# Peptides against a protein of PDB entry 4KTY: the designs that were tried, part 166

Target 1, 266 residues: chain A of PDB entry 4KTY
Amino acid sequence: YVLNDIGVIFYGEVNDIKTRSWSYGQFEDGILDTCLYVMDRAQMDLSGRGNPIKVSRVGSAMVNAKDDEGVLVGSWDNIYAYGVPPSAWTGSVDILLEYRSSENPVRYGQCWVFAGVFNTFLRCLGIPARIVTNYFSAHDNDANLQMDIFLEEDGNVNSKLTKDSVWNYHCWNEAWMTRPDLPVGFGGWQAVDSTPQENSDGMYRCGPASVQAIKHGHVCFQFDAPFVFAEVNSDLIYITAKKDGTHVVENVDATHIGKLIVTKQI

## One batch from the design tools (peptide; made by RFdiffusion4, then SolubleMPNN)

Design b2_p24_1_s1 (from b2_p24_1, 15 letters changed)
Fold by OpenDDE base, seed 2:
Formats: C-alpha cells, sequence, structure tokens
Structure b2_p24_1_s1 (fold): chain B 266 residues (1-266), chain A 24 residues (1-24)
C-alpha cells in the first residue's frame, strides 16, 4: 500500500533526471471531504463510489477542469497571470481546499500537478496509487498508435500536418484494482491520467487501462489502452508530404518513445 | 517544466538516423 503523505515525482530529461517532493496530504483535514465533493460535482451515483474502476475514471475526468469545471486548469504557455504557476505548488492540499472553497477550477497545473492531485484523490478513496513518469511520452491524437511526423520535401517538419506530439516527460498515475470487466490476469496496476490530453467518449479523461494489457500489446481492452500504449511505445514515423499530395515514409524510429518509465516500487 | 519537443528536435534526430543508416 502506498500510504505515504509525501512523495517524490520524477521529471526533467532522460539524461538529466530530476525529482521533486510532493505533499499528497490525504489525511489532512478537509481533503477527504473535498474528494467526496469532487464526486458530487461529477454527479456520481452513490452505488458507483465503491467501484474503483468507476471512481478512477471519474477522477481522471474531474481532476482536470475541462468539460465539467473540475479541479485544475492546465497551462503550458509560461503565462500564469490569473493563478499560480505550476512550479509553485508543493502539494495537493492547497489546490483541493481552494477548489472546495471557491467551487471553481484552480489555476494552474501541468502533468505532475495533475498527477499529484489525482494521487491524493485516489488514496483518499482507498485506492492504492502511485505516480509514474514517462520520458519521451507520445501524444497520438488520431489513434493509429504512431507518432506521425510530416515533413516538407526540403526536410523541414510540416507543423500544419503534424498533429501528434511528444512530451519531454509526462506524469500519470497507476491505480491498483481488480478488473472483472477484463479477462483474467489484467487486474492490478491500471494507468489513469487526469492531464487533459485526449477526448475519451466525450470527456477529457484516460483509463483505467490495464498495465499488463498494455505491456503485452492488448490494446483492445477498455479504457483508452490504445492511447496509453502509444504514449510509451509509439514508433516515430517520418512521412514526407509530396507536392503532388502523396505521402512517403522516409524513416521509422521504434526506439525513441518511452525511453524510460520510472515509478516507485510498492 | 513539461514541454512538447520542438520541430528542430525531430529534424536533428532524423539527420542522425539517416547518417546511421548510411553507415550500416
Amino acid sequence: as target 1 above (266 residues)
Amino acid sequence: GQYQLPDSYFMELLKKLKEKKKLE
């Protein structure tokens, strides 16, 4: 069980790994109540609140502000005039208490802030959870399990055609649960992600996706397994867009995405 | 902080990849 009140989150570059402390504060006054409030805002039925599959999926949606006025507003533009810079946060408590008090999304977060708050949420509700960091984390936004990099004939990247992207690093969560909705053997750690990246059946949410399923290439299992798989195992596909409209695959790099995945062993 | 890799990163990576293939 991961019941530590203070954790360590890995970030930075694969060749310059950094760590930051994060206070989860799952036992602090008002935090559990705030987590319950989050589920109330999600209009989650009481009957579902005991199901870690439903809870983690709802949490992945509600920790971000998109769609449902959830907890955190993401910002990556280095302009944080209307809130707190992501780097200024040291833990989940202030964020959650501000959300509960104001009843409005808190500004601002990046992946580790989302993961930190989500980790608190999961732990408060009795779900074992940990944060994982993936270096060179792909964002496949057309669900083809590839990182498509479109090039002009001169070799420059065509930014207009290139919709996929790669984070230098990305943090998400793994939650421990049984998966009776999946075949035997695919319980245990489930990837869940509250950083708003991709729409999943109408909302910005992700998971739970079986880590074992992803590890063995079973991307057909709910929820969002293809997206999570792509984050850690996409091939870089360099495609030249010819002037005549044809596409030619110039190169494939199958070794770059997901160079390092770091998580604390439980 | 967290950032998306710029186009220049992939352009340089591709150059290295092409050079490596020429040596193989």
Scores: peptide ipSAE 0.588, ipTM 0.904, DockQ to the pose 0.891
Fold by OpenDDE base, seed 3:
Structure b2_p24_1_s1 (fold): chain B 266 residues (1-266), chain A 24 residues (1-24)
Amino acid sequence: as target 1 above (266 residues)
Amino acid sequence: GQYQLPDSYFMELLKKLKEKKKLE
């Protein structure tokens, strides 16, 4: 496992890449205990705590507050009246210690905050982990592996019909593990994401999804491979919704989503 | 901070794509 407790997270725009320092603090007092507490709150059996597949999936669920009173509450509305603005956090330690002491979700986080805390969680538990930043990250809401942009006949976007979205950037984690539950060759780095985006088998969590599988277009393997694939490889599909209820594909852009994926070498 | 691309972004992008296709 990595002894480096300070990291760099990439963010910003594809044409204006920025870096943010983040203190993981996986060796600081109380942090390991807090990570164990998180698993306790998840009611995770002791037998599963040695399995990085189960641990990373539980962590994915528990680092966000949804469903299970997990660690962080996300907010993207630029209103942070009842907590700390996401940009004010500089590391995982304060967040995790606050969670441990208050036993209530900590406000607020965005993707890099979730990824930072999740990275600490994984590393504390002996799972090699790194943060990945994806610029132009798609959020496929209906699991069709494409970004559907519905247009009115006048060419304006129909926001009511357009359920999918694209983040300027999104951060998630990759965790290193074997995948005996998958065919040979799909171990190694696994995408896991604690930012609450989509429901996965009953709760907001994502992964572990084999990076190798996704890279080669294999989306049939657990967990949440289609969603992760869509984040990095969705085509932008411009669809004109006609008044008669018919849909016509106006244009397809296969080069925009996942234009740049950046991660620190580990 | 992290934000979702606005509708205007895609409208402009589509316009550029259409213009590019006309040149091809």
Scores: peptide ipSAE 0.594, ipTM 0.905, DockQ to the pose 0.912
Fold by OpenDDE base, seed 1:
Structure b2_p24_1_s1 (fold): chain B 266 residues (1-266), chain A 24 residues (1-24)
Amino acid sequence: as target 1 above (266 residues)
Amino acid sequence: GQYQLPDSYFMELLKKLKEKKKLE
């Protein structure tokens, strides 16, 4: 989880699982220097750099460009003017070296690019890390652990009534660490995500959230456990918005979100 | 590409819901 410099990322759909290779390159020249530079740009104190909890949280913020002129600019508009399309990247090295050289955010990334670069960052700093792909991944932006899907009376989706959305797939990272700030048993794999999705205490970042805590239904522990829980366990609530302004629940699906979670074992 | 799309299951469910609404 630290020594492998080439990996496989799962993507596509649950019925058509696809894989792509990704070169992490954590041992290549200039990459460690770039990771240190990222922490310098974050103004991270020296004492915190030895703490994987702080490092992974800072990394989740700095791998995306929002808030702090971090590494990657996200784009999902399929235009990608003034940069490189997300699908053109084959590894982390070119991205990180470009960031170090230009001292400006690199364009552009989507979830697997963010996860790839973040995986390099973690492994480069000695934190065991892997990429996780969640099929039917929920994006809950109102923190209610539900995916609200509003329908018009004719059955068409009204996307204006909610910002909640479902990804056909989403990639994030799991980092291995002890969690002395949590109860015993909630160390080990921690979910961290650098794709800019939601604001967490003033910055677009996510985690570390204890995977064990989430599996046991504990969402009260730091950091961002409710959001990560919602990504894999949200109920789909289908709501019809009537002309009179009333809302009627038409259907509830508790099994669709998080239908398949895949990670490479080695 | 853009990966924020309703899946085939979602589309089938919407179809069923539309059919129910037409019958009501």
Scores: peptide ipSAE 0.045, ipTM 0.661, DockQ to the pose 0.356
Fold by OpenDDE base, seed 4:
Structure b2_p24_1_s1 (fold): chain B 266 residues (1-266), chain A 24 residues (1-24)
Amino acid sequence: as target 1 above (266 residues)
Amino acid sequence: GQYQLPDSYFMELLKKLKEKKKLE
């Protein structure tokens, strides 16, 4: 989880799982220096740089360009005229070195690119890390732990009535660390995500969220456990939005979100 | 690439769900 410099990232569809190779390159020249530079740009105190909780949280913020001129600019509009298409990247090295050289955010990334770069960042700093792919990954925007699907009175789905969404797949990272800030038993793998999805206490960042806590329904623990929980376990709630403003729950599907979660075990 | 599931996806899913409920 630290020594491997080449990995596999799962993507695609649940019924058509695809893999791509990703070169993390955590041992290549200039990469560690770039990771330190990232922390410098974040104005991270020296004392915090030895704390994987703080490092992973800062990393989740800084690997994306939002808020802090971090490493990667995300783009999902299929227009990549001012940079490199996300699919063209094959590893973290070029991205990180470009960031270090230009001192400007690199364009463009999607979830696997963010996860790849973040994985390099974590591994460079001695934090065991892996990439996780979640198929049918929910984006809960209103923190109600459910994926709201609104229907008009005629029964048609209208996604404009909510900011909730579901990704066909989403990649994030799990980082191994102790969590002395949490109750005993909630250390180990922590979900961290550098893809800019939701604001977390003023910044686009996510985690570390205890995987064990989430698995057992403990979403009250820092950081961003409710959001991560919703990504993998939210129910699809079909709600009819009446013209009078009332909402009626028509159907619930508890089996669709997070139908498949894939990660390399070694 | 990564994309958000369209409304049509959920429409079809809902249809299947309703059909399943009719069988219960």
Scores: peptide ipSAE 0.601, ipTM 0.908, DockQ to the pose 0.860

Design b2_p24_1_s2 (from b2_p24_1, 11 letters changed)
Fold by OpenDDE base, seed 3:
Order: structure tokens, then C-alpha cells, then sequence
Structure b2_p24_1_s2 (fold): chain B 266 residues (1-266), chain A 24 residues (1-24)
């Protein structure tokens, strides 16, 4: 989880699982220096740099460019004219070195690129880390732990009312650490995500969220446990928006979101 | 590429769900 500099990332569809190789390159020249530079750009105090909780949270913010001119700019519109298409990246090294050299965000990334770079960051700093792929990954925008799909009376989706969404797949990271800030038993793997999805207390970041807590339905613990829980366990709630303004739950599907979660054993 | 599931996807999914419920 620290020594391996090449990994495999799962992606694609639940019915057509694909893998891609990713070079983390945490031991390559300039990479550790770049990771330290990232923390410098975040203005992270030296006293906090030994705390994996703080480091992973800062990393989740800084690997994306939002808010703080971090490492990667995300793009999902299939237009990548001002940079490198996400699929063209094969590892973290080129991205991190470009960031260090240019001191500007690198274009472009999607979830596996964010996760790959973040994995390098964590491993460089001695934090055991792995990438997790969640198929049918929900994006809950209103923190109600549901995937609300609003329908017109004719059965068509009301896109205006439907704010939540679902990724065909989503990649994030799990980092191993103790959680003295949480009750006993909630240490170990912590979900952290650098893909910019939701604002967390002022910045686009996510985690660390206790995997054990989430697994047992405990979403009251910091950080961002409700969001991560929703990614893997949201019910699909089909709501008909009536012409009179009333909302009626038409159907519920509790089996679709998070149908498959995959991580490589190393 | 990573993408958001379409409206059509969920509409189809709902129809399948409704059909299954009617058959059960």
C-alpha cells in the first residue's frame, strides 16, 4: 500500500468491468518535493503535516483545482481543447511534475486521474492508500442520503427538480490511519476523495470518513460521512411532481446504488 | 470515461421495476 508504484484501477460498467494500469511513481525524482509543495500551497502548518487526518483532508482539497489552485482541473464534457484528455494520462508523475513546474492547475482529470494522483500524494507522505471503484455511485447534492429522481406526471424525468445524479462509476481513495478523534473501532481505512463533487465546510474536499462507520450506518462522524454513505448506499427515490405542486413517492429502489465496490488487494 | 447516468436510463429502470412488481 506504500511500496507499490504501479497499480490497477477498475472502471467501466458493472456488467463490463475494465482495468487500467496507473503508475503512481511515488519514488520518482521530484515527486515527494511536489507533494510537499502541494502542502505549502495549502499553507498547511508544519505541526499538522505529521497528522494523517489533516494531511488526507488537505490532500483531498488540493488535488483538485477548485478553491485553491490545486493540482487537477476536472472535465466531463468531452471537450479537452486546453489540456490533456483524462484518458491520456498513464500515471501521476507527469501531472505532479507539470503542476510543480507551472505552478498552475493541470488539465484535465476525471475520477480515476484524481484518485491516481491522490494515491501518489498519500503514499509519498507515508500514508497507506488504495483506490476504490464504486459502480453506480450516487452524488447526493442535498445531503438527504437519497437519490431523488423527480418525474413529471407523464413519467419523464424532471431535470429541473432532479439535482442528484449517479455516476456510472466513481473512484476515490481509502487511507489507513488511526482516528483518535472518533470512538474506538472507527480507525483503519478512511474514505477520502479529491474529485470535486461537493463543498465540505467551505472547500471542495471529502473525508477522511471512517469506512467502518459508514459500513455500519454511522454517518454522524467527521468528515463527510453522509456524503460517502450516500455514494454507496442511496436509495433511488422516484418522486412524481404533481401539477398541483405535491410530491408523491412512486417507487423506491434500494438495490441499485453501490451495486459493486472494488479495490485491489495489495 | 466517467459519466452521469441519463434520464432515459432511469426511466427505463423504473419501467422495468414497475413491470417486475406487477408480475410479483
Amino acid sequence: as target 1 above (266 residues)
Amino acid sequence: SQYKLSDEYFMKLLEELKKKEEEE
Scores: peptide ipSAE 0.606, ipTM 0.912, DockQ to the pose 0.873
Fold by OpenDDE base, seed 4:
Structure b2_p24_1_s2 (fold): chain B 266 residues (1-266), chain A 24 residues (1-24)
Amino acid sequence: as target 1 above (266 residues)
Amino acid sequence: SQYKLSDEYFMKLLEELKKKEEEE
């Protein structure tokens, strides 16, 4: 997981799974220097740089440009006039080296680009890491562990009534580490996500969230377990929003979100 | 590319769900 320079990222649709090759690193020396530079830009103290919990959390924040002039600017509007389209990237090296050289955020990324760069960052710093693709990945915006789908009284879905949304797919990372800050048994793979989705204690970052904790429904553990849980296990709640302001649950679908989660098992 | 699922998508899902409920 640490030494593999080339990987495969899954994307597309659950019924049409696609794979993309991604080069995590070609020039190890320059990449390491860049990773250190990233941590310097984050003003991360030296003592924390040996802690994978802190490193992964900082990396989660710094791989995206939000808040801290981090590595990548996300764009999902199909307008990439001021940079490189996300689909044009083939690996992390060019992105990281450009960031180091320009000292400005690199444009543009989407989830797999963020995950690719973040994977390089983690591996470069000796943290075993892999990319995970979640199909039908929920974005719970109000932290209620549900994917709310609001209906008007006429029965039509109106997505403007909620900030919740579902990605066709989403990529994030899992990093291997001990979690002495959590109860025994919740170490191992930790979900971390550098794609800017939600604010976590003042910054766009996510994780590390214990995969084991999430699998057992323990969302009370740091960091961002509720959000990650919702990404993979939210129920679709169809709610009729009545004109009088009342909400009525019409239907529940517990089988759709996180229908397929794919990662390389080596 | 990564994209958010549309309202139409969920409408179809809901219709399918309702049909299943009616068959039960």
Scores: peptide ipSAE 0.613, ipTM 0.913, DockQ to the pose 0.863
Fold by OpenDDE base, seed 2:
Structure b2_p24_1_s2 (fold): chain B 266 residues (1-266), chain A 24 residues (1-24)
Amino acid sequence: as target 1 above (266 residues)
Amino acid sequence: SQYKLSDEYFMKLLEELKKKEEEE
């Protein structure tokens, strides 16, 4: 998980799973230096740079450009006039070297680009890491662990009230580390995500969240366990907003979100 | 590319769910 410099990322649809190659290039010239530079830009103390919990959380924040002029600018509007389309990237090296040279955020990325660059960052710093793809990945906006879909009385979705959303697929990372800050048994793989989705204590970052904790429903454990849990376990809640202001749960689908989670095991 | 599922997607999904419930 540290030595492999070429990987495969799963994407597409659950019924049409696709793969793309990604060159992590963690051993290429200037890449480790760039990773150190990223931590410098984050103003991370030297004492914390040996702690994978702190490093992965900082990396989660800094791989995206939000808040801190980090590495990548996300774009999902299919207009990439001021940079490189996300699909044009084939690896982390060009992105990281451009960031180091220009000292400005690189345009543009989507989830697999963020995950690819973040994977390089983690591996460069000696943290075992892999990319995980979740199909039908929920984005819980109000932290209630549900995907709330508000409907008009005529059955159409009320887009104004519906704040939650679902990605066709989403990629994030899992990093291997001990978690002395958590109860025994919740070390190992930790979910971390550099794609800017939600604010976590003042910054767009996510994790590390214990995969074991999430699997067992322990969403109270730091960091961002509720959000990660919701990405893979949210029920779809169809709520009819009545004209009188009342809300009625019309239907619940507990089978749709997180239908398939794929990661390379070896 | 990565994208958010549309309103139409969920409306269709709901209709399918309703149909299944009526048949059960």
Scores: peptide ipSAE 0.611, ipTM 0.911, DockQ to the pose 0.886
Fold by OpenDDE base, seed 5:
Structure b2_p24_1_s2 (fold): chain B 266 residues (1-266), chain A 24 residues (1-24)
Amino acid sequence: as target 1 above (266 residues)
Amino acid sequence: SQYKLSDEYFMKLLEELKKKEEEE
């Protein structure tokens, strides 16, 4: 999980699973220096740089450009005129070296690019890490652990009221560490995500969230466990918003979100 | 590319769910 410098990332659709090669390049010249530079830009204390909990949380913030002029700018509108299309990247090295040289965020990334760069960052710093792909990945915006789909009385989706969304797929990382800040048994793999999705205590970051805690429904554990739980286990709630202002639950689907989660063991 | 599922996707899914409930 640290030594392998080439990986495979799963993407596409649940019925048409695809793979792409990604070069992490954690041993390439200048990459470790760049990872240290990233932590310097985050103004991370030297004492915290040996703590994988702090490092992974800082990394989740700094791999995205939001808030702190971090590494990557995300774009999902199919307009990439001022940079490189996300699909053109084949590894982390060019991205990280460009960031180090220009000292400005690199354009552009989507989830697998964020996950690829973040994986390099974690491995460079001695943290075992892997990429996870979740098909039908929910984005809960109001922290109610549901995917709320609001409907008009005619049955059409009310896009204005519907704030939650679902990705066809989403990639994030799992990092291996002990969690002395949590009860015994909740160490091991921790979900961390550098794709900017939600604000977490003042900045766009996510994790580390205990995978074991999430599997057992312990969403009260730091960090961002409710959000990660919702990504993989939200119920689809169809709600009819009536003209009189009342909301009626029309249907519930508990089987759609997080239908397939794939990771390649290294 | 990564994309958000459309409104039409969920409307179709709901119709399928309703149909399944009617058959149960």
Scores: peptide ipSAE 0.611, ipTM 0.913, DockQ to the pose 0.885

Design b2_p24_1_s3 (from b2_p24_1, 13 letters changed)
Fold by OpenDDE base, seed 5:
Structure b2_p24_1_s3 (fold): chain B 266 residues (1-266), chain A 24 residues (1-24)
Amino acid sequence: as target 1 above (266 residues)
Amino acid sequence: SQHRLSDEYFLKLKKELEEKKKAE
């Protein structure tokens, strides 16, 4: 499950599903050394490096450049000055080797690039991992497990009040591990995400969140289960903000977010 | 590329939802 060094990543739209090849290259020269270097930069204790819970959480923080000068700088503005456009990358090796050589964050990535590099990191360290693509992936910004769309009285979207957003698609990772810190039955696949989306207890990181826990609505289980749950299960709530300050729920759509989730076996 | 869905998208979706609910 850690031997496959080439994968396929799903992207695009739910009605126009696309695939791209990605070379993980976890066995290429210098890649393991780079992964160890990443953990060194994170100042991770040696005693924790054998714990997949700690490793995956640190990895989710360090694959993005935020907070800690990690591997990748994200960019979504279609302006990629002084770097490589996200679509130009074909694998993890060049990114990781550049990071090791320059000791500076590499520009630029979007979700599939983060997921690709993170997948290499996990597999290189002996953690079974795969990439997951979620179409209509919600970004709950206020931790209420809803996608709140605020409307003006004239029916237009109030962008100032609307803090939540939805990606056309989003890629993250699932890592296989036991979870002795959780009740029995919630080990196995754990959602982890290195794309910088939300601050989690002081750092832009996400997971590990038990996939089984999320499927059964156990959002109280560490780590970041509410956020991951919201990505795949948020209701779209259309709220009219009245001039008098009152909020009126105009409509609810419980079928749109997470309409399609795709992953391949390792 | 990855992008956030537009306001226009949600307005269209809301209208479709309203029509669907009226038909139910």
Scores: peptide ipSAE 0.580, ipTM 0.914, DockQ to the pose 0.873
Fold by OpenDDE base, seed 2:
Structure b2_p24_1_s3 (fold): chain B 266 residues (1-266), chain A 24 residues (1-24)
Amino acid sequence: as target 1 above (266 residues)
Amino acid sequence: SQHRLSDEYFLKLKKELEEKKKAE
């Protein structure tokens, strides 16, 4: 619901599911104004601000600092000397107000922080939104819908060749909207992600991707359906890179990625 | 915290997968 001010975000491990509260604060003073400011910084035309497709896509770009001096700087190296550790945030309000005041990206966030702020952004603008947690979330780097794990002949992982990765968990958002740009039946929940992972047509953004399309394997539908599909459905492909340059598929695991997806039902 | 799975994790997983396939 757009009316919920406090939410719960799932995280941790699949065998040790954890929850954290998050204050969205969409009704707090200055938050709506900040959301409008975010769209201003994105140089979004007024005519597009009423279109949830455009708004959610712009939001996915602007909630992260990459490309456009957006809201949040991500950090996963456990070094947060120049800002606030991601775990210290308890809600969106302080982040958004700091961004509005300083007009500079706020440090630092990880997936749930991005998702929390993005959820506030969407809800402020009247778009029903919720946070989704995907355990064993793949990051397909080369858009082949696989998680390619390259192995040396001795069996060790070849980190140089292995460009794909898997998060222990990843949080993104689902936004409710009609999709007149897609065939009938692919409206409703749309996956959108503000955590900077992949470049999408020149910007670090993701979505909206039809959840129904993803569920039915329709990866040709805009936006970023292949990437979202890969996050939840990639096969783990173990490939031995031979010294002669040939590649041999040693094993395939089709059951690990996206093993558990958790979201609160609306 | 959110983190990427390690190489060791995948090697362990691969071994488990191989064992499962042999049992099938």
Scores: peptide ipSAE 0.577, ipTM 0.911, DockQ to the pose 0.861
Fold by OpenDDE base, seed 3:
Structure b2_p24_1_s3 (fold): chain B 266 residues (1-266), chain A 24 residues (1-24)
Amino acid sequence: as target 1 above (266 residues)
Amino acid sequence: SQHRLSDEYFLKLKKELEEKKKAE
């Protein structure tokens, strides 16, 4: 589990599943030191560093550069003039070492890069972790557990009103830990995500969210369970925004989001 | 690369869904 320093990340489309190799390099020189440095930059108390709940939550915040000058800057506009294109990375080592050396966020990452670096971080600190790929991954922007697609009366999408989005695929991490802060049965794998997607209690972070809780529809448990639930189980709601200001649900697709979720066994 | 699904994708999907529901 934590001894495997190379992995496979699933990506692509649901109809064309692809894999890429990723070197985690958690045992490479300077990597553990860098992970400790990341926690130092987060100003994490020493007392909390032994708590995988706190560590994974801090990691989810610090692997992305938002809010706290963390490790990676995300970019999805296909313009990577001031750094390395996300597809050029082959592992976590170069990214983490660059961060440690420059003390500035590294450019650029997308979901698998964030997940790869975060996986290294977790494993370095003794937390069993794996990467999960979700095809047709929803981004619920208003926490209503739906993917709302607003349409004009002519049938075209109203981009102004449509705030939610769906990724062709999205990668995040699952970390193994006990959850004494949750009811019995909700320990084990916890979803954590360092890709900056949504604000969580003041900063871009996500998790740990109990996979068992989410699997059984319990979204009331910390942290960010509603968001993670929506990523894998949102209904596509097609809503016509009428000129008079009323909204009419035209159609519902409950089968598309989270159509395929893939993870490598540890 | 990771990307957001387009408006055209959803419109096509909606059409397919409607046709599927009519057939049920």
Scores: peptide ipSAE 0.574, ipTM 0.912, DockQ to the pose 0.860
Fold by OpenDDE base, seed 4:
Structure b2_p24_1_s3 (fold): chain B 266 residues (1-266), chain A 24 residues (1-24)
Amino acid sequence: as target 1 above (266 residues)
Amino acid sequence: SQHRLSDEYFLKLKKELEEKKKAE
């Protein structure tokens, strides 16, 4: 997980799974220096740079440009006029070196680009890391651990009534570390996500969230366990928004979100 | 590319779910 400099990222649709190669390049010239530069830009204390919990959380924040002029600017509107389309990237090296050279955020990325760069960052710093692809990945915006789908009284869906959404797929990272800040048994793989999705205690970052904790429904553990849990396990809640302002749950689908999660086991 | 699922998608899914519930 640390030594491999080329990987495969899964994407596409659950019924049409696709793969793309990604060059992490964690051993290439200037990459480690850039990772250190990233931590410098984050003003990360030297004492914390040896702590994978702190490093992964900082990396989660800094790989995206939000809040702190981090590495990558996300774009999902199919307008990439002022940079490189996300699909044009083939690896982390060019992105990181551009960031180091320009000292400005690099445009543009989507989830797999963020995950790719973040994977390089983690591996450069000696943290075992892998990319996870979640198909039908929920974005719970109001932290209620469910994916709200609002319906008009006629039964039509009205997505304007919620900020919740579902990605066809989403990529994030899992990093291997001990979690002395959590109860025994919740170390190991930790979900971390650099794609800017939700504000986490003041910054767009996510994790580390214990995968084991999430699997057992322990969403009370830091960091961002509820959000990650919702990404993979939210029920689709179909809610009719009545004209009188009342909400009525019409149906629940507990089988759709996180229908397929793909990652390398070894 | 990564994209958010549409309203039409969920409407279809809802209908499928309703049919499934009727069969139960």
Scores: peptide ipSAE 0.591, ipTM 0.912, DockQ to the pose 0.870

